# Ledger of designs, part 1: peptides against a protein of PDB entry 5TDY

No score or structure here was measured in a lab: all are predicted.

Target 1, 88 residues: chain A of PDB entry 5TDY
Amino acid sequence: EKKIDGRRKAAVLLVALGPEKAAQVMKHLDEETVEQLVVEIANIGRVTPEEKKQVLEEFLSLAKAKEMISEGGIEYAKKVLEKAFGPE
Below, numbering starts at 1 at the first letter of every chain, in headers, positions and changes, except where a header shows other numbers.
Peptide ipSAE is a variant of ipSAE made for these designs: the mean of its two directions, with the distance scale d0 fixed at 1.0 Angstrom where the peptide's residues are scored. Compare it only between designs on the same protein; published cut-offs may not carry over.
A fold fails the geometry check if it doesn't show the stated peptide or something in it is severely misdrawn.

## One batch from the design tools (peptide; aimed at target 1 Q36 F59)

Design b1_p8_1 (made by RFdiffusion4)
Pose (drawn by RFdiffusion4):
Structure b1_p8_1 (pose): chain A 88 residues (1-88), chain P 8 residues (1-8)
Amino acid sequence: as target 1 above (88 residues)
Amino acid sequence: IVKEWWEE
């Protein structure tokens, strides 16, 4: 009945990635976050492929959003450099 | 992203 929250989505994602990849992700989290994600995974319960798909697609949308922010800054910076070196 | 989800 309870709505899926961020902690749940993180746990579903880490389970879907397999232990080795999930372990590499955990190295980039603080101790408090790691412990709380451990209890989330220990309580993973049931996860259907449908729930995994929902989590992965939300992940890809956020990753794309971060890529757009990064690409936007790169495009702006290069345009500034082109103007600085060019005939303008 | 995983950290941002945890902070929710």

Design b1_p8_1_s1 (made by RFdiffusion4, then SolubleMPNN; from b1_p8_1, 4 letters changed)
Fold by OpenDDE base, seed 4:
Structure b1_p8_1_s1 (fold): chain B 88 residues (1-88), chain A 8 residues (1-8)
Amino acid sequence: as target 1 above (88 residues)
Amino acid sequence: IIEEWLKE
């Protein structure tokens, strides 16, 4: 519904993944990008449940489109999100 | 995906 800035989407995703998994994701990015993301994470402030759901759903959709993860894994994640946030 | 978001 509400447009989220791309930098903010990245920060929300990484925080949602947790520090260990976020680190694994960032490990493949260039140094400048990592520094930018660290700044965004540090200034993430309040993340609404709506933002979190929106970002995670977009990420999963894009990941599926790029065949980055198994469809089974994506479907599982979708069900977890549905249970956590509801149908909205 | 993250890199694409940062291009916006």
Scores: peptide ipSAE 0.483, ipTM 0.906, DockQ to the pose 0.681
OpenDDE base, seeds 1, 2, 3, 5: peptide ipSAE 0.476, 0.455, 0.473, 0.471; ipTM 0.905, 0.902, 0.905, 0.905

Design b1_p8_1_s2 (made by RFdiffusion4, then SolubleMPNN; from b1_p8_1 with V2I W6L)
Fold by OpenDDE base, seed 3:
Structure b1_p8_1_s2 (fold): chain B 88 residues (1-88), chain A 8 residues (1-8)
Amino acid sequence: as target 1 above (88 residues)
Amino acid sequence: IIKEWLEE
């Protein structure tokens, strides 16, 4: 498993969400952080299936650990991420 | 979560 830089993780996640949903997420961040993320997204280049899978799985794990996802919603979250990662 | 990633 390759270690991914935190800035790259964020960029990969936001790109995976798509521009409209990514914009909604970034509205919760400060202006300086948003500017930083836009630069990272612009320079993201190729995202390998391995990177995408790693980032999305880590995100899901962290969301569960922070109790952001209820136990009843875990299966739904898995399906959403699997669809996002899905066919390459 | 994103904020934490940016602190790495």
Scores: peptide ipSAE 0.462, ipTM 0.900, DockQ to the pose 0.609
OpenDDE base, seeds 1, 2, 4, 5: peptide ipSAE 0.445, 0.429, 0.453, 0.434; ipTM 0.897, 0.894, 0.899, 0.898

Design b1_p8_2 (made by RFdiffusion4)
Pose (drawn by RFdiffusion4):
Order: sequence, then C-alpha cells, then structure tokens
Structure b1_p8_2 (pose): chain A 88 residues (1-88), chain P 8 residues (1-8)
Amino acid sequence: as target 1 above (88 residues)
Amino acid sequence: EIVEEWME
C-alpha cells in the first residue's frame, strides 16, 4: 500500500545490477547511506519485473537529465572558445 | 549520484 520512495528505488536498482556492479556503486556513497540501503535490501520483499522496469526507466530519465545539463555546458563553453579564437 | 539523491 505504501508509495515507492527513493530508498526503495535505490534498493531495487542495486538488486537489478547484480552484486559486483552494486558494490562499485556503494563505494561512492557515505557510510550512513550504505547502512540504510543495506536494511532496505535486507527487506527487499517482492519485486516483479514490472517494478524493476519502472525503477530503471525513472533512472534513465534522470541520467538523461544530467547528460543534458552536462552537454549544455560543454556546448556553451566550446562556443565561447570558438568566438575567442575565431574572427569575431 | 542519482542513488545518493534518492536517499536524501
């Protein structure tokens, strides 16, 4: 009945990635976050492929948002450099 | 990074 929250989505994603990849992700989290995610995974309960798909698709949308922010800055910076070196 | 943001 409870709504899926961020902690749940993180746990579903880490389970879906397999232990080795999830372990590489955990190295980039602080101790408090790691412990809390451990309890979330220990309480993983049931996860259907449908729930995994929902979590993965949300992940991809956020990853794309971060790529757009990065690409936007790269495009702006290169435009500035082109103007600085070019005939303008 | 996204995982960290979900935890916050």

Design b1_p8_2_s1 (made by RFdiffusion4, then SolubleMPNN; from b1_p8_2, 5 letters changed)
Fold by OpenDDE base, seed 3:
Structure b1_p8_2_s1 (fold): chain B 88 residues (1-88), chain A 8 residues (1-8)
Amino acid sequence: as target 1 above (88 residues)
Amino acid sequence: DIIAEWLK
């Protein structure tokens, strides 16, 4: 698998969520971070199925890891994945 | 938090 930089991972995830849910995810981030993400999204170009799968699987893995110290991580990850991989 | 970590 190809290594994906963190900035691109974030952009891929947010695009997969769609604009409404992406906004909900970003609302707690600081303004400068949001601006950086918008730039990444604007320049995302083509997202391959491989990249999308890789990013979402890593996100799920990290969410599961956080579930061990905070409740709700797995449930949140499930909702994200359902939107990203669900029927279009 | 995950997105924040990706951007560090």
Scores: peptide ipSAE 0.464, ipTM 0.901, DockQ to the pose 0.733
OpenDDE base, seeds 1, 2, 4, 5: peptide ipSAE 0.463, 0.462, 0.458, 0.459; ipTM 0.902, 0.903, 0.902, 0.901

Design b1_p8_2_s2 (made by RFdiffusion4, then SolubleMPNN; from b1_p8_2, 4 letters changed)
Fold by OpenDDE base, seed 3:
Structure b1_p8_2_s2 (fold): chain B 88 residues (1-88), chain A 8 residues (1-8)
Amino acid sequence: as target 1 above (88 residues)
Amino acid sequence: DIIKEWLE
């Protein structure tokens, strides 16, 4: 698989969520980080099915790993995936 | 938290 830049991963995830849900997620980030992400999103270009799948699978994996520390991670990940792969 | 980790 192709190695994806962290900034690219974040942009792909946020775009997959849609503008409203992406905004909700970004509320927890500092202003400077949000500005950087907005730039990344604006310049995201084409997102291939392969990298989208890769990003979402990594996100799910990380969420599951964190579930052992904080409950709700798996359910949160499921919601993200449902939005990303569900009907538009 | 995951997004923050990706950006670090």
Scores: peptide ipSAE 0.473, ipTM 0.905, DockQ to the pose 0.736
OpenDDE base, seeds 1, 2, 4, 5: peptide ipSAE 0.468, 0.467, 0.469, 0.461; ipTM 0.905, 0.904, 0.904, 0.902

Design b1_p8_2_s3 (made by RFdiffusion4, then SolubleMPNN; from b1_p8_2, 4 letters changed)
Fold by OpenDDE base, seed 3:
Structure b1_p8_2_s3 (fold): chain B 88 residues (1-88), chain A 8 residues (1-8)
Amino acid sequence: as target 1 above (88 residues)
Amino acid sequence: DIIREWLE
């Protein structure tokens, strides 16, 4: 498994969501973070199927883990995965 | 929260 840096992971996730859903996620972040993410997205280049799968699986895992202390994590993860792997 | 953690 290839190691992916955090900035790359975030960019892959947001691109997978599409611009509208990505915007909904980013609106909860501070301005500096959003600017950083926009740069990463602009320079994302090619996203391999392996990268996408790895990032989304990690995201799902983290969301499920957080569900133990915060309700709604699993449902949120499902929505992200449905958009990322669903029909285009 | 997950995205924020990835960036830290």
Scores: peptide ipSAE 0.476, ipTM 0.905, DockQ to the pose 0.737
OpenDDE base, seeds 1, 2, 4, 5: peptide ipSAE 0.472, 0.468, 0.470, 0.462; ipTM 0.904, 0.903, 0.903, 0.901

Design b1_p8_3 (made by RFdiffusion4)
Pose (drawn by RFdiffusion4):
Structure b1_p8_3 (pose): chain A 88 residues (1-88), chain P 8 residues (1-8)
Amino acid sequence: as target 1 above (88 residues)
Amino acid sequence: DYFEKVVE
């Protein structure tokens, strides 16, 4: 009945990635976050492929949003450099 | 957020 929250989505994603990949992700999290995610995974309960799909698709949308922010800055910086070196 | 930390 409870709504899926961020901690749940993180746990579903880490379970879906397999242990080795999830371990590489955990190295980039602080101790408090790691311990809390351990309890979330220990309490993983049931996860259908449908729930995994929902979590992965939300991940891809946020990853794309980050790529757009990064690409936007790269495009702006290169335009500035082109103007600085070019005939303008 | 935990999910956002994983995304980062």

Design b1_p8_3_s1 (made by RFdiffusion4, then SolubleMPNN; from b1_p8_3 with D1S Y2L)
Fold by OpenDDE base, seed 5:
Structure b1_p8_3_s1 (fold): chain B 88 residues (1-88), chain A 8 residues (1-8)
Amino acid sequence: as target 1 above (88 residues)
Amino acid sequence: SLFEKVVE
């Protein structure tokens, strides 16, 4: 398992969430943080399935731990995971 | 980290 730095994890997550959800997340962040995220997204390059899996799983874990995800949010996260790793 | 800020 490869360790991913926080900057790259953030970019992978936002890209995986899609533009609409990513935008909603970024609306709650300060301007400097948004700028940093944009840079990381621009430089994301190739994302491996392993990276995507690691990031999304960690995100889910953290969000659940903070009780940030409603039941509907959990279902959305499941859909993201299914689209990311389901049969294509 | 930037990731933590996104999840914060």
Scores: peptide ipSAE 0.341, ipTM 0.862, DockQ to the pose 0.720
OpenDDE base, seeds 1, 2, 3, 4: peptide ipSAE 0.019, 0.307, 0.030, 0.318; ipTM 0.532, 0.850, 0.617, 0.858

Design b1_p8_3_s2 (made by RFdiffusion4, then SolubleMPNN; from b1_p8_3 with Y2L)
Fold by OpenDDE base, seed 2:
Structure b1_p8_3_s2 (fold): chain B 88 residues (1-88), chain A 8 residues (1-8)
Amino acid sequence: as target 1 above (88 residues)
Amino acid sequence: DLFEKVVE
């Protein structure tokens, strides 16, 4: 497992969620943080399947632990994971 | 970091 820095993890997560869900997340963040995230997203380049899987799994784990995200949000993230990496 | 802020 390769270590991914927080900035890249944030960008990978938001891109994986899609623009609509990413916007719903970012609207609760301060302006400076949003600007930083936009820069990271713009410069994300290529995301490996391994990175995406790692980030989304870590997100799910943290979201459950903090209990600050709705069950629907967690469920959506699961669906994103399943759609991206599940059997076709 | 940014990821922590997003997940908060």
Scores: peptide ipSAE 0.378, ipTM 0.878, DockQ to the pose 0.752
OpenDDE base, seeds 1, 3, 4, 5: peptide ipSAE 0.296, 0.031, 0.329, 0.254; ipTM 0.852, 0.642, 0.865, 0.829

Design b1_p8_3_s3 (made by RFdiffusion4, then SolubleMPNN; from b1_p8_3, 3 letters changed)
Fold by OpenDDE base, seed 3:
Structure b1_p8_3_s3 (fold): chain B 88 residues (1-88), chain A 8 residues (1-8)
Amino acid sequence: as target 1 above (88 residues)
Amino acid sequence: SLFEKVVD
């Protein structure tokens, strides 16, 4: 398993969500975080199926580890992203 | 999982 940079992981997640959902999620993040994410997305290049799978599984694990309870797709994605990449 | 469904 190849190590993936944390910032790249976030970018992969957002791209996986698609432009519409990704935009909705980012509207709930602070401006600084959004700017960082946009840069990462712009430089994401190719995302392999293996990398995508790895990233999604890691984000899911983070969500479970934090025992978050969420309803709805977009709301859950927002919370996962905030916990994984959001402000410390 | 719900998360996987969101990104699928």
Scores: peptide ipSAE 0.041, ipTM 0.605, DockQ to the pose 0.070
OpenDDE base, seeds 1, 2, 4, 5: peptide ipSAE 0.026, 0.024, 0.024, 0.018; ipTM 0.485, 0.562, 0.493, 0.572

Design b1_p8_3_s4 (made by RFdiffusion4, then SolubleMPNN; from b1_p8_3 with Y2L E8D)
Fold by OpenDDE base, seed 5:
Structure b1_p8_3_s4 (fold): chain B 88 residues (1-88), chain A 8 residues (1-8)
Amino acid sequence: as target 1 above (88 residues)
Amino acid sequence: DLFEKVVD
């Protein structure tokens, strides 16, 4: 299993979410972070199925962890995974 | 970490 850089993981996640949802996420981030993400997305190149799977699984794990203090994380993660791995 | 920021 390849270790993925955090910056790349962010880009992979946002691309996997699609432009509409990615845009909504980025609206809640500071300008510097958005700039960094845009750069990473622009330079994302080819995303392998393995990378996508790893990123989404880690996202799911983080969502589950957040569920301990904030409800809805698991369901959100499931929704993202379903759409990300759904037919495209 | 950008990933953490995106997920936050």
Scores: peptide ipSAE 0.230, ipTM 0.819, DockQ to the pose 0.853
OpenDDE base, seeds 1, 2, 3, 4: peptide ipSAE 0.024, 0.026, 0.032, 0.034; ipTM 0.543, 0.621, 0.611, 0.634

Design b1_p8_4 (made by RFdiffusion4)
Pose (drawn by RFdiffusion4):
Structure b1_p8_4 (pose): chain A 88 residues (1-88), chain P 8 residues (1-8)
Amino acid sequence: as target 1 above (88 residues)
Amino acid sequence: DEYFEKVV
């Protein structure tokens, strides 16, 4: 009945990635976050492929949003450099 | 979604 929250989504994603990939992700999290995610995974309960798909698709949308922010800055910076070196 | 965002 409870709504899926961020901690749940993180746990579903880490389970879906397999242990080795999830372990590489955990190295980039602080101790408090790691411990809390361990309890979330220990309490993983049931996860259907449908729930996995929902989590993965939300992940891809946020990853795309970060890529757009990064690409936008790269495009702006290169435009500035082009103007600085070019005939303008 | 703090924990999910940290993972992302």

Design b1_p8_4_s1 (made by RFdiffusion4, then SolubleMPNN; from b1_p8_4 with D1M Y3M)
Fold by OpenDDE base, seed 3:
Structure b1_p8_4_s1 (fold): chain B 88 residues (1-88), chain A 8 residues (1-8)
Amino acid sequence: as target 1 above (88 residues)
Amino acid sequence: MEMFEKVV
């Protein structure tokens, strides 16, 4: 597997969700995190099928491991994005 | 869960 940067993973996820679902996630993030995500999306370039698959499988595995299945896909996407752009 | 399952 290629190592993917956490910020790039978040951009790949949002693009994969499509514009409607991505907008629903971003409406619940802080302004600074949204600005960072917009920059990462603008610089995403080409997403390979392998990279998209890896990112989605990692996010699904983390969703299952946290029992966050009950909060729905949007609440999980928010918590992943907050971790990708939160304090180091 | 269904939202991510529809994206995969």
Scores: peptide ipSAE 0.046, ipTM 0.668, DockQ to the pose 0.065
OpenDDE base, seeds 1, 2, 4, 5: peptide ipSAE 0.034, 0.037, 0.031, 0.040; ipTM 0.645, 0.657, 0.627, 0.661

Design b1_p8_4_s2 (made by RFdiffusion4, then SolubleMPNN; from b1_p8_4 with Y3L)
Fold by OpenDDE base, seed 2:
Structure b1_p8_4_s2 (fold): chain B 88 residues (1-88), chain A 8 residues (1-8)
Amino acid sequence: as target 1 above (88 residues)
Amino acid sequence: DELFEKVV
């Protein structure tokens, strides 16, 4: 497993969520953080399937640890994964 | 990691 830069993880996650959902997430962040994220997204380049998988798994782990994922949250997480890794 | 944690 390759170590992913923390800033890159954030960009990978937001890109995986899609622009609409990513925008909703960023609405709750401070301006400086949003600017940082936009820069990272703009410079994300190519994301490997391995990176996406790793980041999303870590996201789910952290979200569960923060008790942010309720029963409905698990279903949401599944949808994110399905859209991110589903057949294209 | 800090930036990622803010997004989560």
Scores: peptide ipSAE 0.486, ipTM 0.913, DockQ to the pose 0.703
OpenDDE base, seeds 1, 3, 4, 5: peptide ipSAE 0.457, 0.462, 0.405, 0.381; ipTM 0.908, 0.909, 0.897, 0.888

Design b1_p8_4_s3 (made by RFdiffusion4, then SolubleMPNN; from b1_p8_4 with D1M Y3L)
Fold by OpenDDE base, seed 2:
Formats: sequence, C-alpha cells, structure tokens
Structure b1_p8_4_s3 (fold): chain B 88 residues (1-88), chain A 8 residues (1-8)
Amino acid sequence: as target 1 above (88 residues)
Amino acid sequence: MELFEKVV
C-alpha cells in the first residue's frame, strides 16, 4: 500500500462524494478546516483508482468504528463503491 | 491524519 497523506485523503474523499455531498459535509466544519480542505481539493491533481479505493475503504472503516453508519449502511456503501469503482 | 478524521 502507498502511504497517502492525511490531507490528501480528505480531498480524495470529498471529491469522490461529489460537489453537493462535499458541500453538505463542509457545512458542519469550522471555517479554518473548510479553507484547508478547499486548498487540498484545488491541488488534488490526478487521483488514481488505487488511491480512491484505499481512501474509501478507510472512510468506511472509520465510519463503522465511530458507529456513524449502521452495519446495513456499511454493506450498502460497499455495494455502491463496488458499482462506482468496479471494472468499467 | 487530523484533517481526514474531521471529514469522517
């Protein structure tokens, strides 16, 4: 596994969510954190399929550990990710 | 790490 910088992980996640969902997430953050995220998104460049997969797997793991997503929601999110990032 | 944990 290639070690991804934590700031880059945040940008990759928000870009993967799309602009509408990313905006909804950022509405719950402080202004300084939003500014940092906007800078990281602006400088994201090319995201590899491998980076995107790794970030989303880590997101699902953390969301499960925080009990933010029910077990059924994690399984649904995995299926959405498999469809969104499965072999074209 | 901290920035990603804030987004999750």
Scores: peptide ipSAE 0.437, ipTM 0.890, DockQ to the pose 0.731
OpenDDE base, seeds 1, 3, 4, 5: peptide ipSAE 0.395, 0.038, 0.045, 0.372; ipTM 0.883, 0.647, 0.636, 0.874

Design b1_p8_5 (made by RFdiffusion4)
Pose (drawn by RFdiffusion4):
Structure b1_p8_5 (pose): chain A 88 residues (1-88), chain P 8 residues (1-8)
Amino acid sequence: as target 1 above (88 residues)
Amino acid sequence: DYFEKVVD
């Protein structure tokens, strides 16, 4: 009945990635976050493929949002450099 | 957010 929260989505994603890839992700989290995610995974309960799909698709939308922020800065910086070197 | 930390 409870709504899926961020901790749950993180756990579903780490389970879906397999242990080795999840282990590489955990190395980039602080100790408190790692311990809390361990208890979330220990309490993984049931996860259908449908729930996995929802989590993965939300991940891809956020990853795309971060790519857009990064690409936007790269495009702006290159435009500035082109103007600085060019005939303008 | 824990999901965002994993995303980052």

Design b1_p8_5_s1 (made by RFdiffusion4, then SolubleMPNN; from b1_p8_5, 3 letters changed; failed a check: a repeat of another design)
Amino acid sequence: SLFEKVVE

Design b1_p8_5_s2 (made by RFdiffusion4, then SolubleMPNN; from b1_p8_5 with D1S Y2L)
Fold by OpenDDE base, seed 3:
Structure b1_p8_5_s2 (fold): chain B 88 residues (1-88), chain A 8 residues (1-8)
Amino acid sequence: as target 1 above (88 residues)
Amino acid sequence: SLFEKVVD
């Protein structure tokens, strides 16, 4: 398993969500975080199926580890992203 | 999982 940079992981997640959902999620993040994410997305290049799978599984694990309870797709994605990449 | 469904 190849190590993936944390910032790249976030970018992969957002791209996986698609432009519409990704935009909705980012509207709930602070401006600084959004700017960082946009840069990462712009430089994401190719995302392999293996990398995508790895990233999604890691984000899911983070969500479970934090025992978050969420309803709805977009709301859950927002919370996962905030916990994984959001402000410390 | 719900998360996987969101990104699928």
Scores: peptide ipSAE 0.041, ipTM 0.605, DockQ to the pose 0.071
OpenDDE base, seeds 1, 2, 4, 5: peptide ipSAE 0.026, 0.024, 0.024, 0.018; ipTM 0.485, 0.562, 0.493, 0.572

Design b1_p8_5_s3 (made by RFdiffusion4, then SolubleMPNN; from b1_p8_5 with Y2L D8E)
Fold by OpenDDE base, seed 2:
Structure b1_p8_5_s3 (fold): chain B 88 residues (1-88), chain A 8 residues (1-8)
Amino acid sequence: as target 1 above (88 residues)
Amino acid sequence: DLFEKVVE
């Protein structure tokens, strides 16, 4: 497992969620943080399947632990994971 | 970091 820095993890997560869900997340963040995230997203380049899987799994784990995200949000993230990496 | 802020 390769270590991914927080900035890249944030960008990978938001891109994986899609623009609509990413916007719903970012609207609760301060302006400076949003600007930083936009820069990271713009410069994300290529995301490996391994990175995406790692980030989304870590997100799910943290979201459950903090209990600050709705069950629907967690469920959506699961669906994103399943759609991206599940059997076709 | 940014990821922590997003997940908060």
Scores: peptide ipSAE 0.378, ipTM 0.878, DockQ to the pose 0.749
OpenDDE base, seeds 1, 3, 4, 5: peptide ipSAE 0.296, 0.031, 0.329, 0.254; ipTM 0.852, 0.642, 0.865, 0.829

Design b1_p8_5_s4 (made by RFdiffusion4, then SolubleMPNN; from b1_p8_5 with Y2L; failed a check: a repeat of another design)
Amino acid sequence: DLFEKVVD

Design b1_p8_6 (made by RFdiffusion4)
Pose (drawn by RFdiffusion4):
Structure b1_p8_6 (pose): chain A 88 residues (1-88), chain P 8 residues (1-8)
Amino acid sequence: as target 1 above (88 residues)
Amino acid sequence: DSYFENLV
C-alpha cells in the first residue's frame, strides 16, 4: 500500500545491478546512507520485473537530466572559447 | 529523494 520512496528505488536499483556493481556504487556513499540502504535491501521483500523496470526508467530519466546539464555547460564553454580565439 | 538521486 505504501508509496515507493527514494530509499526503496535505490535498493531496487542496487539489487538489479548485481553485487559487484552495487558494491562499487556503495563506495561513493557515506556510512549513514550505506547502513540505511543495507536495511532496505535486507527488507527487499518482493520485486517484480515491472517494479524493476519502473525504477530503471526513472533512473535513466534522471541520468539524462544530469547529462543535459553537463552537455549544456560544455557547449557554452566551447562557444566562449571559440569566440575568444576566432575573428570576433 | 537523496537516497535514489545520489546513485544517479

Design b1_p8_6_s1 (made by RFdiffusion4, then SolubleMPNN; from b1_p8_6, 4 letters changed)
Fold by OpenDDE base, seed 4:
Structure b1_p8_6_s1 (fold): chain B 88 residues (1-88), chain A 8 residues (1-8)
Amino acid sequence: as target 1 above (88 residues)
Amino acid sequence: GKMFESLV
């Protein structure tokens, strides 16, 4: 419904994964990308249930469309974050 | 999508 910034989507996703899984993802990202993510997470504020649902549904849809589910959630999350904060 | 769904 509401437009969500791509960087915010990535932050919401990481937070939704929880600290353990988020850490696993971030270990595979370069330092600069991690720093960018930290900034977004630090400024995430409140995430509404509607926003969280929207973000998760979008990423789930993308994962299925690209047949990345078989790679595992961590691998997919890594790729999503690299896309959000990496070279564009 | 069970694996990813279980992740989040």
Scores: peptide ipSAE 0.045, ipTM 0.666, DockQ to the pose 0.065
OpenDDE base, seeds 1, 2, 3, 5: peptide ipSAE 0.033, 0.039, 0.032, 0.040; ipTM 0.656, 0.664, 0.634, 0.674; seeds 1, 2 fail the geometry check

Design b1_p8_6_s2 (made by RFdiffusion4, then SolubleMPNN; from b1_p8_6, 3 letters changed)
Fold by OpenDDE base, seed 5:
Structure b1_p8_6_s2 (fold): chain B 88 residues (1-88), chain A 8 residues (1-8)
Amino acid sequence: as target 1 above (88 residues)
Amino acid sequence: DKFFESLV
């Protein structure tokens, strides 16, 4: 497992979400953060399936930690992501 | 990785 830069992780996540959902997320961020993310997205280059999976799993872990998803919802969320973005 | 955490 390779360590991924935090800003890159954010870019990977937003790209994975697609433009519509990514835009909705970014509407809740300050201008400086948006600018930083746009730069990271623009320079994201190639995203490997492994990297994408790692980022999404970390996202789910953090979401669970913040009680954004119910206990036991991680597996369900993984299924949703798999259906939406592929098994990789 | 505080940047990413703050995004979530």
Scores: peptide ipSAE 0.207, ipTM 0.808, DockQ to the pose 0.582
OpenDDE base, seeds 1, 2, 3, 4: peptide ipSAE 0.143, 0.162, 0.158, 0.108; ipTM 0.732, 0.746, 0.754, 0.715

Design b1_p8_6_s3 (made by RFdiffusion4, then SolubleMPNN; from b1_p8_6, 3 letters changed)
Fold by OpenDDE base, seed 2:
Structure b1_p8_6_s3 (fold): chain B 88 residues (1-88), chain A 8 residues (1-8)
Amino acid sequence: as target 1 above (88 residues)
Amino acid sequence: DEMFEKLV
């Protein structure tokens, strides 16, 4: 398992969701963070299947962990994964 | 890592 840069992980996640869903996920972010994410997305290059899988698995893990603190984390994770792995 | 965590 290759270590992925944190900023790259963010870009991989958002690209996997597509532009419309990515925008929805970023709604709660501050302007500066959004700008940074856009830069990362613009420079993402090629995403390997391995990277995508790794990022989405980590996302799911984090969402499940947050569910213990805030209700709805698991449902949020399921929505993201559904869009990311949905039929093409 | 912090940027990624903000998306969760």
Scores: peptide ipSAE 0.380, ipTM 0.874, DockQ to the pose 0.759
OpenDDE base, seeds 1, 3, 4, 5: peptide ipSAE 0.324, 0.347, 0.331, 0.284; ipTM 0.860, 0.865, 0.858, 0.843

Design b1_p8_6_s4 (made by RFdiffusion4, then SolubleMPNN; from b1_p8_6, 4 letters changed)
Fold by OpenDDE base, seed 5:
Parts: C-alpha cells; structure tokens; sequence
Structure b1_p8_6_s4 (fold): chain B 88 residues (1-88), chain A 8 residues (1-8)
C-alpha cells in the first residue's frame, strides 16, 4: 500500500462522491476546512483506480469502526459512503 | 463531520 496524505484522501473521497454528495458533506465542515479541501481537489491530478479503491475502503472502514463507539457525524459519513458505493 | 475534520 502506498501511503496517501490525509488531505489527498479527503479530496479523492469527495471527487468520488460526485458534486451533489460532496456538497452535502462539505456543508458539515467549517469554512476553513472547506477551503483547504477545495485546494486539494483543485490539485488532485490523476487518481488511479488503486488509489481510489484504497481511499474508499479506508474511509468506509473508519466510518464503520467509529460508528461502534461514536454517534452523530460519523453516522452521516457512513451513510454517505454506503449510499454511494455500497457497504462492505 | 468529525471524520473529515481529522483529515485536513
């Protein structure tokens, strides 16, 4: 596994979600975070299928893991991922 | 949300 920068992971996820779902996610973030994500998205360049798969699986895993011990925003993120890509 | 905030 190639190590991926966390900021890049977020950008890859948002691009994968598409504009409508990405917008819904970003509405839950503060302005500074959104600005940072926009910069990362703008500079995302090429996303390989392998990288996309890695990022999506990681996010889905993290969301599910945190849902077991957390509430609120984690459930939302999990639902977004599951709706877009299906549960694993 | 908290999950995404931790990544940036």
Amino acid sequence: as target 1 above (88 residues)
Amino acid sequence: GPLFESLV
Scores: peptide ipSAE 0.066, ipTM 0.702, DockQ to the pose 0.207
OpenDDE base, seeds 1, 2, 3, 4: peptide ipSAE 0.036, 0.053, 0.030, 0.058; ipTM 0.666, 0.669, 0.618, 0.670

Design b1_p8_7_s1 (made by RFdiffusion4, then SolubleMPNN; its pose is not in this set)
Fold by OpenDDE base, seed 3:
Structure b1_p8_7_s1 (fold): chain B 88 residues (1-88), chain A 8 residues (1-8)
Amino acid sequence: as target 1 above (88 residues)
Amino acid sequence: SEIIKEWL
């Protein structure tokens, strides 16, 4: 498992969402943060299946830890995110 | 996303 820096993780997630959904997420961030993310997205290059898997799993873990989703909702959340990331 | 903010 390769360590992924935070900026890279954010870029991977946003690209997987597509431009319209990514914009909806980013509109709540400050302008400086958005500019930084746009640079990361522009330089994202190739995203490996391993990176997508790591980002997805960490995202779900953090969402659960923040009580954004219940344990019973994990399976549903995975199905939703599979549509966003696309099956590999 | 609050999770994105934690990554940055």
Scores: peptide ipSAE 0.406, ipTM 0.883, DockQ to the pose 0.766
OpenDDE base, seeds 1, 2, 4, 5: peptide ipSAE 0.389, 0.398, 0.403, 0.385; ipTM 0.879, 0.880, 0.882, 0.879

